# Ledger of designs, part 86: peptides against a protein of PDB entry 4ASU

Target 1, 270 residues: chain A of PDB entry 4ASU
Amino acid sequence: ATLKDITRRLKSIKNIQKITKSMKMVAAAKYARAERELKPARVYGVGSLALYEKADIKTPEDKKKHLIIGVSSDRGLCGAIHSSVAKQMKSEAANLAAAGKEVKIIGVGDKIRSILHRTHSDQFLVTFKEVGRRPPTFGDASVIALELLNSGYEFDEGSIIFNRFRSVISYKTEEKPIFSLDTISSAESMSIYDDIDADVLRNYQEYSLANIIYYSLKESTTSEQSARMTAMDNASKNASEMIDKLTLTFNRTRQAVITKELIEIISGAA
Target 2, 83 residues: chain B of PDB entry 4ASU
Amino acid sequence: FTFASPTQVFFNSANVRQVDVPTQTGAFGILAAHVPTLQVLRPGLVVVHAEDGTTSKYFVSSGSVTVNADSSVQLLAEEAVTL

## One batch from the design tools (peptide; aimed at target 1 E206, target 2 Q24)

Design b2_p29_4_s1 (made by RFdiffusion4, then SolubleMPNN; from b2_p29_4, 16 letters changed)
Fold by OpenDDE base, seed 3:
Structure b2_p29_4_s1 (fold): chain B 270 residues (1-270), chain C 83 residues (1-83), chain A 29 residues (1-29)
Amino acid sequence: as target 1 above (270 residues)
Amino acid sequence: as target 2 above (83 residues)
Amino acid sequence: VTVVTTVTATSSVTGASFQAQEITHILPP
């Protein structure tokens, strides 16, 4: 490689490193905010799931309609965040299909659609876009819940799949249940709950759905920003190592060129 | 007893004596060993009576309240403020 | 035939808006 080629490569990698460092800082700021906002959201969301855990709501085997909600975002450069959710969605869809269930999919974030569209296009009901541009709000979750309920798809049960935040360096893809109003109302285990009006139960279910979606969005966002921060840090380190290697190569090449020129001058071969 | 909004936690797995909640069907008090029930909140006052005799008041917008068979209670408000 | 429709959903409570693409699969008769 000529000195000019090495210099061009060095300049390019240095520019990439500047970009990745900047992106790391942005991700770090977003992560710090997301982690702070996740604390109350987790209490709120886990509280909403308590009924389903305690009542042990089961869907009868004869019920066939299942909904999968995958939660991610529109933004890349965050490691395996999107692929982890998509992998779990594929596994769940395959298992349900093998059990003779009908499966429909909702994607929260464009990346889910991008990954699954080729293989699961016929199963998609709706994809939500503009996810990850701003921190998710409860209003956003309510809109998603409303759209789901108004989709016309009468599911019996469902699953929401998202990345749960564990630490700055760790997340885990998890699944939480979603139940239709009919499934909840018909569940034998619900008989212990006294004098629940149908309207109350409907409203309760709407809140529950919004709550769970909100929780999943907050977990997903925190996991994503953390993963992006890590990915950009790794990219910056890799760029630094390449810069060091190329700098050494540049110096060696420069010395060789100088030596060659001196020999040519001394030998009169010029 | 858990009482939270999406953005704030007021009580997390706390032991309380009584919680008064405003529901769409009317206001009621949740005591120890209350029968399991599901209710939806209406805008109004929540009053929490602690074991030490202290009383805390909150204004809530909408949300849900769950009383489980194990006497656990989840009060989840869309918006809540301390009074 | 796959029809993609962009829908803007707005919360009546918070005023928050979210854009969604509805994917409708029309099965050939």
Scores: peptide ipSAE 0.023, ipTM 0.777, DockQ to the pose 0.023
OpenDDE base, seeds 1, 2, 4, 5: peptide ipSAE 0.018, 0.000, 0.018, 0.018; ipTM 0.760, 0.760, 0.779, 0.791

Design b2_p29_4_s2 (made by RFdiffusion4, then SolubleMPNN; from b2_p29_4, 15 letters changed)
Fold by OpenDDE base, seed 1:
Structure b2_p29_4_s2 (fold): chain B 270 residues (1-270), chain C 83 residues (1-83), chain A 29 residues (1-29)
Amino acid sequence: as target 1 above (270 residues)
Amino acid sequence: as target 2 above (83 residues)
Amino acid sequence: VVTVTTVTATSSVTGASFQAQNITVIPPP
């Protein structure tokens, strides 16, 4: 490569490094906010799941309709955030299909659709787009929950799959259960609860689902921002290493050119 | 007793004497060993009676309340403010 | 694929409405 070629490449990589550093700072700011907002959301979400855990609600084996909700976003450059959720969704869908279940999918975030569209397009009920531009609100979660419940798909049970935040450098893809009204109402463990009319139970389900979705969105957002920060940091480091290598190459090439010119002068071959 | 909104936690696994909640079927008090129940909140006043005799008041918009068999209570409001 | 902006959803039980912030719905193919 000529000195000019190396210089051009150096300039390009330096520009990339500046961009990735800036993106890292933006991701860091969003992460700090997301982590702060996750604390109450986690208490809220865990509280919503408490009934299902304590009542040990189970779906009868003869029930066949299963819903999978994958939670992610529309935004890239965050490592394996989207692929991790999609991988878990694929695995769950395959396992359920092998067990003779009917599987339908809801994607929260366009990236889920992008990954699964070719292989699972027929299983999608709905996809929600414009996820991740702003922090998720309870209103967003409620809309998603109500759209699901009003979709007309009568699932027996389901699962919500999302990335749970562990630390700034770690997340884990997890699954939480979703139950239909019929499954909840028919559960033997629910018999100990006082007379609950169908309307109250349906309304309770609406809130429960909204709460779980909200929780999952907050976990997902925090995980995504932390992963993006890490990805941008790694990109910046990789750029730095490449700059160092190219700089060495440039210096060596320059010395070689100078040496050649000196030899030509001394030899009189000029 | 857990009382939270999506954005704020008021009580997290706390021991309380009584919680008065506004539900769609009417306001009721949750005491120790209350029978398990599920209810939906209506806009109104929540009153938490602590074991030390202190009372705290909150306004809630909507949400749910769960009383479990183990006497644990989850009060989850869409919006809640201290009064 | 016609993208529908989902701004609000309503409870079938209470009639309460919830508002979303700029989420859109992509129907199944």
Scores: peptide ipSAE 0.359, ipTM 0.890, DockQ to the pose 0.038
OpenDDE base, seeds 2, 3, 4, 5: peptide ipSAE 0.025, 0.241, 0.293, 0.033; ipTM 0.763, 0.888, 0.892, 0.848; seed 2 fails the geometry check

Design b2_p29_4_s3 (made by RFdiffusion4, then SolubleMPNN; from b2_p29_4, 20 letters changed)
Fold by OpenDDE base, seed 5:
Structure b2_p29_4_s3 (fold): chain B 270 residues (1-270), chain C 83 residues (1-83), chain A 29 residues (1-29)
Amino acid sequence: as target 1 above (270 residues)
Amino acid sequence: as target 2 above (83 residues)
Amino acid sequence: AVVLTQVTATNSVTGASFTATEVTVIPAP
């Protein structure tokens, strides 16, 4: 490589390093906010899931329609955040299909579509874009819930798959159940709940769905920002190491050129 | 007793004496050993009676309330403010 | 084919509206 080539490469990597450092700082700020906002969101979301856990709602085996909601975002450069969700979705879809279930997919975030479109295009109902630019709001979750309920797909049971935040260095892809109104209404365990009006139950289910979606979005966002921060830090460190290596190469090459020129001068061979 | 909005937690697995909630079917008081029920909140006042005799008032917009067989209660409001 | 449609959802109770871009994945024939 000529000195010119090395210099050009050095300049390019230095620019990349600047970008990755800036992105790290942005991700760090977003993470700090997301983590703060996740605390109440987790209490809220876990509270909503408490019914399903305590009532032990089961879907009859003869019911065949299953919905998978994958929660991610539109933005890359966050390690395995998207691929982890997609992998779990694929596994779940395959298991359900093997069990003779009909599976439909909803993607929250364009990355889910991007990963699964080729293999699962026929199973997609809807994908939501513009996820990840702004922190998710309860309004966003409500819209997703409403669109799901209005999709015309009468699922019996569903699964929402998202990355749960554990720590700044750890997330786990998890699955939570989603039940249709019919499944809840027909559940034997619901008999202990006296005289629930059908309209009340419908409205309750709408809130429950929105709550769970909101929770999943908050967990996903926090996990994503943390992962992005780590990824950008690693990229910045890798760039630094490469700069050091190239600088050494540059210096060695420069010395070699000088030495060659000196030898040519001394030998009179010019 | 858990009482939260998407953005704020007011009570987290707390022991309370009574919670008065505004529901679409009417306001009702949740006491110890209340029968399991599911209700939807209407805009109105939530009053929490603590075991120490203190009362706290909140305004809620919409949401849900769940009373479970184990006497656990989840009050989940879309919006809530302390009064 | 991916079809992008703007969907406005309005909460009938609160009047809150949110506009999102819905991406419909139309299965290739």
Scores: peptide ipSAE 0.023, ipTM 0.802, DockQ to the pose 0.023
OpenDDE base, seeds 1, 2, 3, 4: peptide ipSAE 0.017, 0.008, 0.014, 0.008; ipTM 0.763, 0.752, 0.766, 0.758; seed 2 fails the geometry check

Design b2_p29_4_s4 (made by RFdiffusion4, then SolubleMPNN; from b2_p29_4, 17 letters changed)
Fold by OpenDDE base, seed 3:
Structure b2_p29_4_s4 (fold): chain B 270 residues (1-270), chain C 83 residues (1-83), chain A 29 residues (1-29)
Amino acid sequence: as target 1 above (270 residues)
Amino acid sequence: as target 2 above (83 residues)
Amino acid sequence: VTVVTTVTATSSVTGASFEAQEVTNILPP
């Protein structure tokens, strides 16, 4: 490689490093906010799931309609955040199909659609876009819940798949259940809850869905920002190492060129 | 007893004496060993009676309240403020 | 700083879409 080629490459990598460092800082700021907002959201979301855990709501085996909600975002450069959710969605869909269930999919974030649309296009009901540009709000979750309920797909049970935040360096893809109004109303375990009005139960279920979706969005966002921060940090470090290697190569090449020129001058072969 | 909004936690697995909640069917008090029930909140006053005799007041917009068989209670409001 | 959050729902079958917006006031750091 000529000195000019090495210099051009050095300049290019230095520019990339500046970009990755900037992106790291942006991700760090978003992560710090997301982590703070996740604390109350987790209490709120886990509280919403308490009924389903304690009542041990089960869907009868003869019921066949299942809904999968995958939670991610529109933005890349965050490691395995999107692929982990998509992988679990594929696994769940395959298992349900093998059990003779009908499966429909809702994608939160365009990345889910981009990964699964080719193989699962017929199973998609709706995709939500413009996810991840701003922190998710309860209003956003309510919109998603409303669209689900108004989709016309009368599912019996479902699952929401998302990345749960563990630490700045760790997340885990998890699944939480969602149930239709009919499934909740018909569950034997609900008999202990006496004198529940049908309208009350419907409203309760609507809140429950919005709550769980909100929780999932907050977990996903926090996980994504932490993963992006880590990915950009790693990219910046890798760029630094490459700069060092190329700088050494540049120095060696420069010395060789100088030596050659001096020899040519001294020998009169120029 | 857990009482939270999407953005704030007021009580997290706390022991309380009584919680008064405004529901669409009317206001009622949740005591220890209350029968399991599900209710939807209407805009109104929540009153939490602590074991030490202190009382805290909150205004809630909407949401849900769950009383489970194990006497655990989840009060989840869309919006809530301390009064 | 006022932040507008937008959620767009799009049907993967029909292509129909709707948009919801929320305005949040964020205090500067």
Scores: peptide ipSAE 0.074, ipTM 0.819, DockQ to the pose 0.020
OpenDDE base, seeds 1, 2, 4, 5: peptide ipSAE 0.007, 0.000, 0.033, 0.019; ipTM 0.750, 0.765, 0.785, 0.790; seeds 4, 5 fail the geometry check

Design b2_p29_5 (made by RFdiffusion4)
Pose (drawn by RFdiffusion4):
Structure b2_p29_5 (pose): chain A 181 residues (1-270 with 5 gaps), chain B 83 residues (1-83), chain P 29 residues (1-29)
Amino acid sequence: ATLKDITRRLKSIKNIQKITKSMKMVAAAKYARAERELKPARVYGVGLIIGVSSDRGLCGAIHSSVAIIGVGDKIRSILTFKEVGRRPPTFGDASVIALELSIIFNRFRSVISYKTEYSLANIIYYSLKESTTSEQSARMTAMDNASKNASEMIDKLTLTFNRTRQAVITKELIEIISGAA
Amino acid sequence: as target 2 above (83 residues)
Amino acid sequence: AEEEEALEEFNEAVTEQYQELEEAKAAAA
């Protein structure tokens, strides 16, 4: 309730809001990179339960929608392939998955809407390229919603700070008048 | 005729005369009227004879060539670079 | 480096499986 506590909390939530807004544009830039590389990937990959995701969270209902194997560390987290989503998926990654060894992944539609031999590695590559495009755009919205929630929180606390600031001024003033009187 | 690597796409549904292709057993020159077959590639060159008579030369490390029941061919390699 | 080695091993395995398939087709014929 003290001004010091409110000033500390404002700076704390502002730090979260700046970071979440900073990841909205990052997910927007990485999504643009992912869609630019999805066009040649879709024309490349045309011709057992495999779950395709990533280690990197903060992407909304992507890991929860997909329901040994299992690519993406967050899919094993419910009940394996690790270190994906940090860097864009290469064909070599799809090859290692095929080397160690009917498929579930998130297909890219737009920014809002989604759906859940040598040829076998091409399907894994197709899923990896589709998944990261889906993972990034969903993260763009997840951090946009988080930036909205943190801003609403700052507005509520600013009103508290103004009430407390007024209450401190009047209290100090009363202590002076009474001390005089 | 479709020719693509994971990186870039060279031809998108040609519309081409013939394509020389490296295969595990020697080499195959796929004409417009070729038998439906499924083949796997080897380290070798790909020569694309354009419809206007011109030539295109690329290199292929590995992959697959697929010619369907119709006059359609999809050639895909892991890496294709010039030169 | 590790990825290049994995690609070489994968291509060798695919070649072996393809040769076995062509031998099985030749035997059936």

Design b2_p29_5_s1 (made by RFdiffusion4, then SolubleMPNN; from b2_p29_5, 16 letters changed)
Fold by OpenDDE base, seed 2:
Structure b2_p29_5_s1 (fold): chain B 270 residues (1-270), chain C 83 residues (1-83), chain A 29 residues (1-29)
Amino acid sequence: as target 1 above (270 residues)
Amino acid sequence: as target 2 above (83 residues)
Amino acid sequence: SERERALAEFNARVAAAAAAAQAAAAAAA
């Protein structure tokens, strides 16, 4: 490579490093906010799931309609955030299909669609876009919940798949159950909750769905921003190493050119 | 007893004496060993009676309340504010 | 001598290259 080529590459990589550093800082700010907002959201979301855990709600085997909701975002450059969710969705869909279930998929965030569309296009009901630019609100979750409930797909049970935040360096893809009104109302384990008005139960389930979606969005957002920070940090480090390597190469090449010119001068060939 | 909104936690797995909640079917008091139930909140006052005898008041919007067989309670309001 | 001029020109090119490298390093800092 010529000195000019090396210099051009150095400039390019330095620019990339500046961009990745900037993106790291932006992700850091968003992460800090997301982590703060996740604390109450987790209590709220886990609280909403408490019924289903305690009542051990089971769906009869004859019920065949299953909804998978994958939660991620539209935004890239966050490591395996999207692929981890998609992988779990694929696994779950395959398992359910093997069990003779009908599976439909909802993507929260465009990245889910981008990964799964080729293989699961027929199973997709809807993809919610414009996710991840702003922190998710309960209003956003409510809109998603309402859209799901109004989608016309009468699922029996479902799964919401998202990345749970563990730490700044760790997330875990998790699954939480979603139940239809009919499944809850017919569940034997719900017998202890007898005399619940049907309208009350319907409204309760609407809140439950909104709650878990909100929770999943908050977990996902925090995980994503953390992963993005890590990814941008790694990219910045890799750029730094490449800069160092190219700088050494530049210096060696320069020295070689100088040495050659000196030899030519000394030999009288110049 | 857990009482939270999406943005704020008021109680997290706390022991309380009684919680008065405004529901669509009417206001009721949740005492120890209350029968399991599911309810939907209406806008109104939540009153939490702590074991120490203190009383805290909150205004809540919509939401849900769950009373489980294990006497655990989840009060989840869309919006809530301390009064 | 022509050799001395050639050396001077070479040294000037080396100095310019070094300065350019330093400037590039400084711009990257």
Scores: peptide ipSAE 0.018, ipTM 0.788, DockQ to the pose 0.004
OpenDDE base, seeds 1, 3, 4, 5: peptide ipSAE 0.000, 0.000, 0.018, 0.000; ipTM 0.803, 0.799, 0.811, 0.807

Design b2_p29_5_s2 (made by RFdiffusion4, then SolubleMPNN; from b2_p29_5, 18 letters changed)
Fold by OpenDDE base, seed 4:
Structure b2_p29_5_s2 (fold): chain B 270 residues (1-270), chain C 83 residues (1-83), chain A 29 residues (1-29)
Amino acid sequence: as target 1 above (270 residues)
Amino acid sequence: as target 2 above (83 residues)
Amino acid sequence: SALAAALAELNAAVAAAAAAAAAAAAAAA
């Protein structure tokens, strides 16, 4: 490599390092906010899921329509966040298909579509874009829930797949159930909830869906920002190491060039 | 008893004596061993009666309330404020 | 994105350099 090439590469890597450091700081700030906002959201979301856990809602085997909702974002540079969700979605879709179920997919965030479009394009109902620029709100979740309910796809059961936040260094891709109104209404285990008005149950289900989506978005966001912070930190460290290596190479190459020039001068003066 | 909004937790698995909730079907009091039910909140006043005799008042917009067979209650409001 | 590509290249270069250093250390041992 010429001195010019090394210098150009050094400049490029230094600029990348500046960008990754800045992105790390931005991710750290967003993470800190997301973690604070996740605390109540988790209580709220887990509270909404409590019915499904306690009622042990079973979908009849003859029911074939299954919805998979993958939750991530539009934004890259966050390690395995998107690929983890996509991997779980693929696994779930394959298992359901093997069980003779019809599978449809919703992507929350454009990255899910980007990963799955080639292999699962025919199964996609909708992809929600513009996810991850701002912290998700309950309003955002309500919009997603409403669009899902209005999609005309009459699913029997669904799976919402998202990254649950564990710690700054750890997340886990998890699945939570989504049930249709018909499945809830027909569930034998729901018989203990006597005399529920059909309109009440419908409205309740709408809230439940919005609540679960909101929860998943908050978990996903926190996990994503944490993973991005880590990824940017690693990139910054890697850039630092590369700068050091290139600097050594530059110094050695410079010395070699000087030595060559001196030899040429001495040989030409002779 | 769990009472939360998307942004705030008021009670988390707490023991309370009674919770009065405004529902679309009418206001009702949730006591110990209340029958399992699902309800939707209407805008109105939530009153929480603690075991120590303290009473807390909240305004809620919309949401859901679940009373389970195990006597656990989830009051999930879209918006809630302390009064 | 250009940044993602640059980061991937950086990470690949670091990995290659680490492997080369490990190979050199193994050859010197």
Scores: peptide ipSAE 0.028, ipTM 0.835, DockQ to the pose 0.008
OpenDDE base, seeds 1, 2, 3, 5: peptide ipSAE 0.022, 0.026, 0.021, 0.027; ipTM 0.822, 0.830, 0.818, 0.834

Design b2_p29_5_s3 (made by RFdiffusion4, then SolubleMPNN; from b2_p29_5, 21 letters changed)
Fold by OpenDDE base, seed 1:
Parts: C-alpha cells; structure tokens; sequence
Structure b2_p29_5_s3 (fold): chain B 270 residues (1-270), chain C 83 residues (1-83), chain A 29 residues (1-29)
C-alpha cells in the first residue's frame, strides 16, 4: 500500500471511531433510563405472571393452536439481540410443528420480520413496527394486546419470547406462557378462585396480556440498549487497534521510502 | 402483598393486615387467609392497613387484583397515586 | 484474515451507524 492509501484508511477509521464512540454514549444514556424504568416494570410484570405460576394452568393435548410472540425492535447495531429472539422462535416453532401444533407468529419490532420473512412468512399474523425509537409505554403494550385479542385468531396457548435483562454485560432469551380466555376458564386449577364472573375473567385476561407484553418490552429495551453500548464499545476498541497497526505500517513504509531515496542519491541514479 | 403500577412500586412482598380495594363488583377488604379470587379494579380508593396500625391511602385507575391460595396478593394498577 | 473479518464487521457496523445518524439528522432537520 502507498503512503497515500494508508493515510486515507487511517482518516476513515478515525472518523468511524468517533461515530462509534458517540453512539456508545447515546446508548449509555438510553440504557441508564431503561434500567431505572425496568425496576418497577419487573415487579409489575412478575406480579402479573404470579397467577400462572401458582395455578399451573395446563392446556389440553387436543388443543393445537399455538401463538408465538417475538419481542424485539426496529433498530440494529445491538449485537445478537434480534438473532437470539429469532433463533428461539425458530426452535419453538419447529418443536411445536413436530408435535402437530398449528403455529402462528406475531413480531414486535420489524427486525423479527426481517429475519424470519423467508422461512416463516405464512405463519406471521402481524408485525408491529415503530418499536424502539422511544421507550415503550403501557399504552403501547395495551394496543398490542388489544390487536391480538381482536385479531380473530383463536389460539389455545402461546409463548412470548424476549430478552430478559441480567446485567450490563448479560441478557438471556426467555419464554413466558400466554393463555387464551378459554384455556384459563376451563383450567381445573382455576376452580379454587371464588366468584369469578365471565366478564371479570375476560377483563382480567386483557390486563394480564397487556402487563406481560409491557414487561417483555421493558426487559427487551434494557437488554438492547446495553447490548448496543457494548457493541459500540467493541467497535471503538477494534478501530483503535486498527489505527495503531496502520500507524506502524505507515511509519515503516515512510522509512523504506526515505531509505530508497537515500540509496538512489548515493548511487548517483537520481 | 405486592402493589405496583407500571412506573412505581408501593409495596413489594410486604406483610399487611388488610387491603381495601375498589372492584367492578364492589369494594371489599382483603384480610389474612382471604379466599382466592380474581377481580378487576375500578377507579377508586385503595386503603392499606399495615400491621403497625398505620393506614395508607391511594387512588387507582384500572387494573387487577389477585388473591392466591397462599395468601399472596398482587394489586396491579395501570395508574396509582398516593393520597 | 482475522483482520479482514474485523474490518468487514467494523465497516458494516459503521455503514449502519452512519445510516442511523443520517436518518436522525434528517428527522431533526
């Protein structure tokens, strides 16, 4: 490579490093907010799941309709966040299909659709777009829940798949159950709950679904911002290492050029 | 007893004497060893009676309340404010 | 080479970051 080529590459990588460093700072600010907002959201969401954990709701084996909700966002540059959810969705869909279940998919965030479109297009009911630009609200979760319940797809049970936040350096793709109103109302384990009117149970199920979706969105957002911060930090470090290597190459090449010119002068060939 | 909104936690696995809740079927008091039930909240007053005799009041919007067989209670309001 | 792969990953991350920054700048204008 000529000195000019090395200099051009150095300038390009230095500009890149500035961009990745700036993006790291933006991701860090969004992460700090997301983590604060996740604390109450986790108590709220885990509280909503407590019934299903305690009641041990079972779906009859003859029931075949299964819904998979994948929770992610529209935004890239966050490492394996989207691919982890998509991988779990693919695995779950394959296992359910092998068990003779009918599988339908909902994508929360456009990235899920982008990954699964070629292989699972016929299984998608809907994809919710415009996810991840702003922090998710309970209103956003309620809209998703209502659209699902009003979709006309009568699932028996479902799975919500999302990245649970563990720490600034760790997330885990997890699954939580979703049950239809029919499955909840017919569950033998629900018989211990007194004075449950059908209208009360319907409304309760609507809140439960919205609560679980909200919780999953908050976990996903926190995990995503953390992963983006880490990805941008790694990119900045890799750029730094490349700058150092190219600088050494530049210095060596410059010295070689000077040496060649000196030899030409001394030899009288110039 | 857990009482939370999406944005704020008021009680997290706390022991309380009684919780009065506004439900669509009416207001009722949740005591120790209350029968398991599921209810939906209506806009109204929540009153939490602590074991030390202190009373806290909250206004809630919509939401749900769950009383489990193990006497655990989850009060989940969409919006809640301290009074 | 590991260096070429790292450079390709970096270039892809940068192209995406530049596109995101351009989109953010266009939305702010």
Amino acid sequence: as target 1 above (270 residues)
Amino acid sequence: as target 2 above (83 residues)
Amino acid sequence: SALAAAQAQLNAAIAAAAAAAAAAAAAAA
Scores: peptide ipSAE 0.021, ipTM 0.826, DockQ to the pose 0.011
OpenDDE base, seeds 2, 3, 4, 5: peptide ipSAE 0.019, 0.017, 0.017, 0.018; ipTM 0.806, 0.813, 0.818, 0.812

Design b2_p29_5_s4 (made by RFdiffusion4, then SolubleMPNN; from b2_p29_5, 17 letters changed)
Fold by OpenDDE base, seed 1:
Structure b2_p29_5_s4 (fold): chain B 270 residues (1-270), chain C 83 residues (1-83), chain A 29 residues (1-29)
Amino acid sequence: as target 1 above (270 residues)
Amino acid sequence: as target 2 above (83 residues)
Amino acid sequence: AEREAALKELQERIAAAAAAAAAAAAAAA
C-alpha cells in the first residue's frame, strides 16, 4: 500500500471512531434515563404478573391457539438484542407447532419482522413499527394491547418474549405468559376469587395486558440502550487498534521510502 | 401491599392496616385477610391506613386492584398522585 | 548542487517526521 492509501484509510477509520464515540455517548444518556424509568415500571409490571403466578393458571391441552409477542425495536447497532428475541420466538414457535398448536406472531419493532419475515410471514398477525425512537409510554402499550384484543384472533394462551435488563453488561431473553379472558374465566384456580362480574374481568384483563406489554417495553428498551452503548464502545476500541496498526505501517513504509531515496542519492542514481 | 403507577411507586410490599379503593362496583375497604378479589378502579380517592395510624390520600385514575389468597394486594393505577 | 538540494530536502523531511513522532508520543502520554 502507498503512503497515500494508508493515510486515506487512517482518516476513514478516525472518522468512524468519532461517530462510534458520539453514538456511545447518546446511548449512555438514553440508557441512564431508561434505567431510571425501569425501576417503577418493573414494580408495576411484576405486580400485574402476580395474579398469574399465584393463581397458577393452566391452559388445557385441548386448547390449540397460541400467541407469541416478540418485543424489540426498529433500531440496529445493539449487538444481539434482536437476534436473541427472534431466536427464542423461533424456538417457541417450533415447539408449539410440534405439539399441534396453532401459532400466531406479533412483532413489536420492525427488526423482528425483518428477521422472521421469510420463514414465518404466514404466522404474523401484525408488526408494530416506529418503536425505539422515543421511550415507550403506557399509552403506547395500551395501543398495542387494544390492537391485539381487536385483531379478531381468539388465542387461548400466549407468550411475551423480551430482553430483561440485568445489568449494564447483561440482559436475558425471557418469556412471560399471557392468558385470554376465556382461559382465566375457566381456570379452576380462579374459583377462590370472589364472584367477579364478567365485565369487570374483561376490563381487568385489558389493563393486565397493557401493563405486561408496558413492562416488557421498558425492560427491552433498557437492555437495548445498554447493549448499544457496549457495541459502540467495542467499535471505538476496534477502530483505535486499527489506527495503531496502520500508524505503525505508515511509519515503516515512510522509513523505507526515505532509505530508498538516500541510497539513490548516495549511489548517484538521482 | 403494592401501590404503583407506571412511573411511580408509592408502596412496595408494605404492611398496611386498610386500603380504601374506588371501584366500579363501589368503594370498598381492603382489610387484612380480605377474601381474594379482582376489581377495576374508577377515578377517585384511595386512602391508605398505615399500621402506625397514619393516613395517606391519593387520587387515582383507572386501573386495577388484586387481592390474593396470601393477603397480598396489588393496586395498579394508570395515573396516581399524592394529595 | 542538485544533490545538496536533495539532501537538504530529505533532512527536512526527516526532521518533520521526527517532530510528528514526538508530538504523537506526547499526545499518547
Scores: peptide ipSAE 0.024, ipTM 0.792, DockQ to the pose 0.004
OpenDDE base, seeds 2, 3, 4, 5: peptide ipSAE 0.019, 0.017, 0.021, 0.018; ipTM 0.800, 0.797, 0.805, 0.802

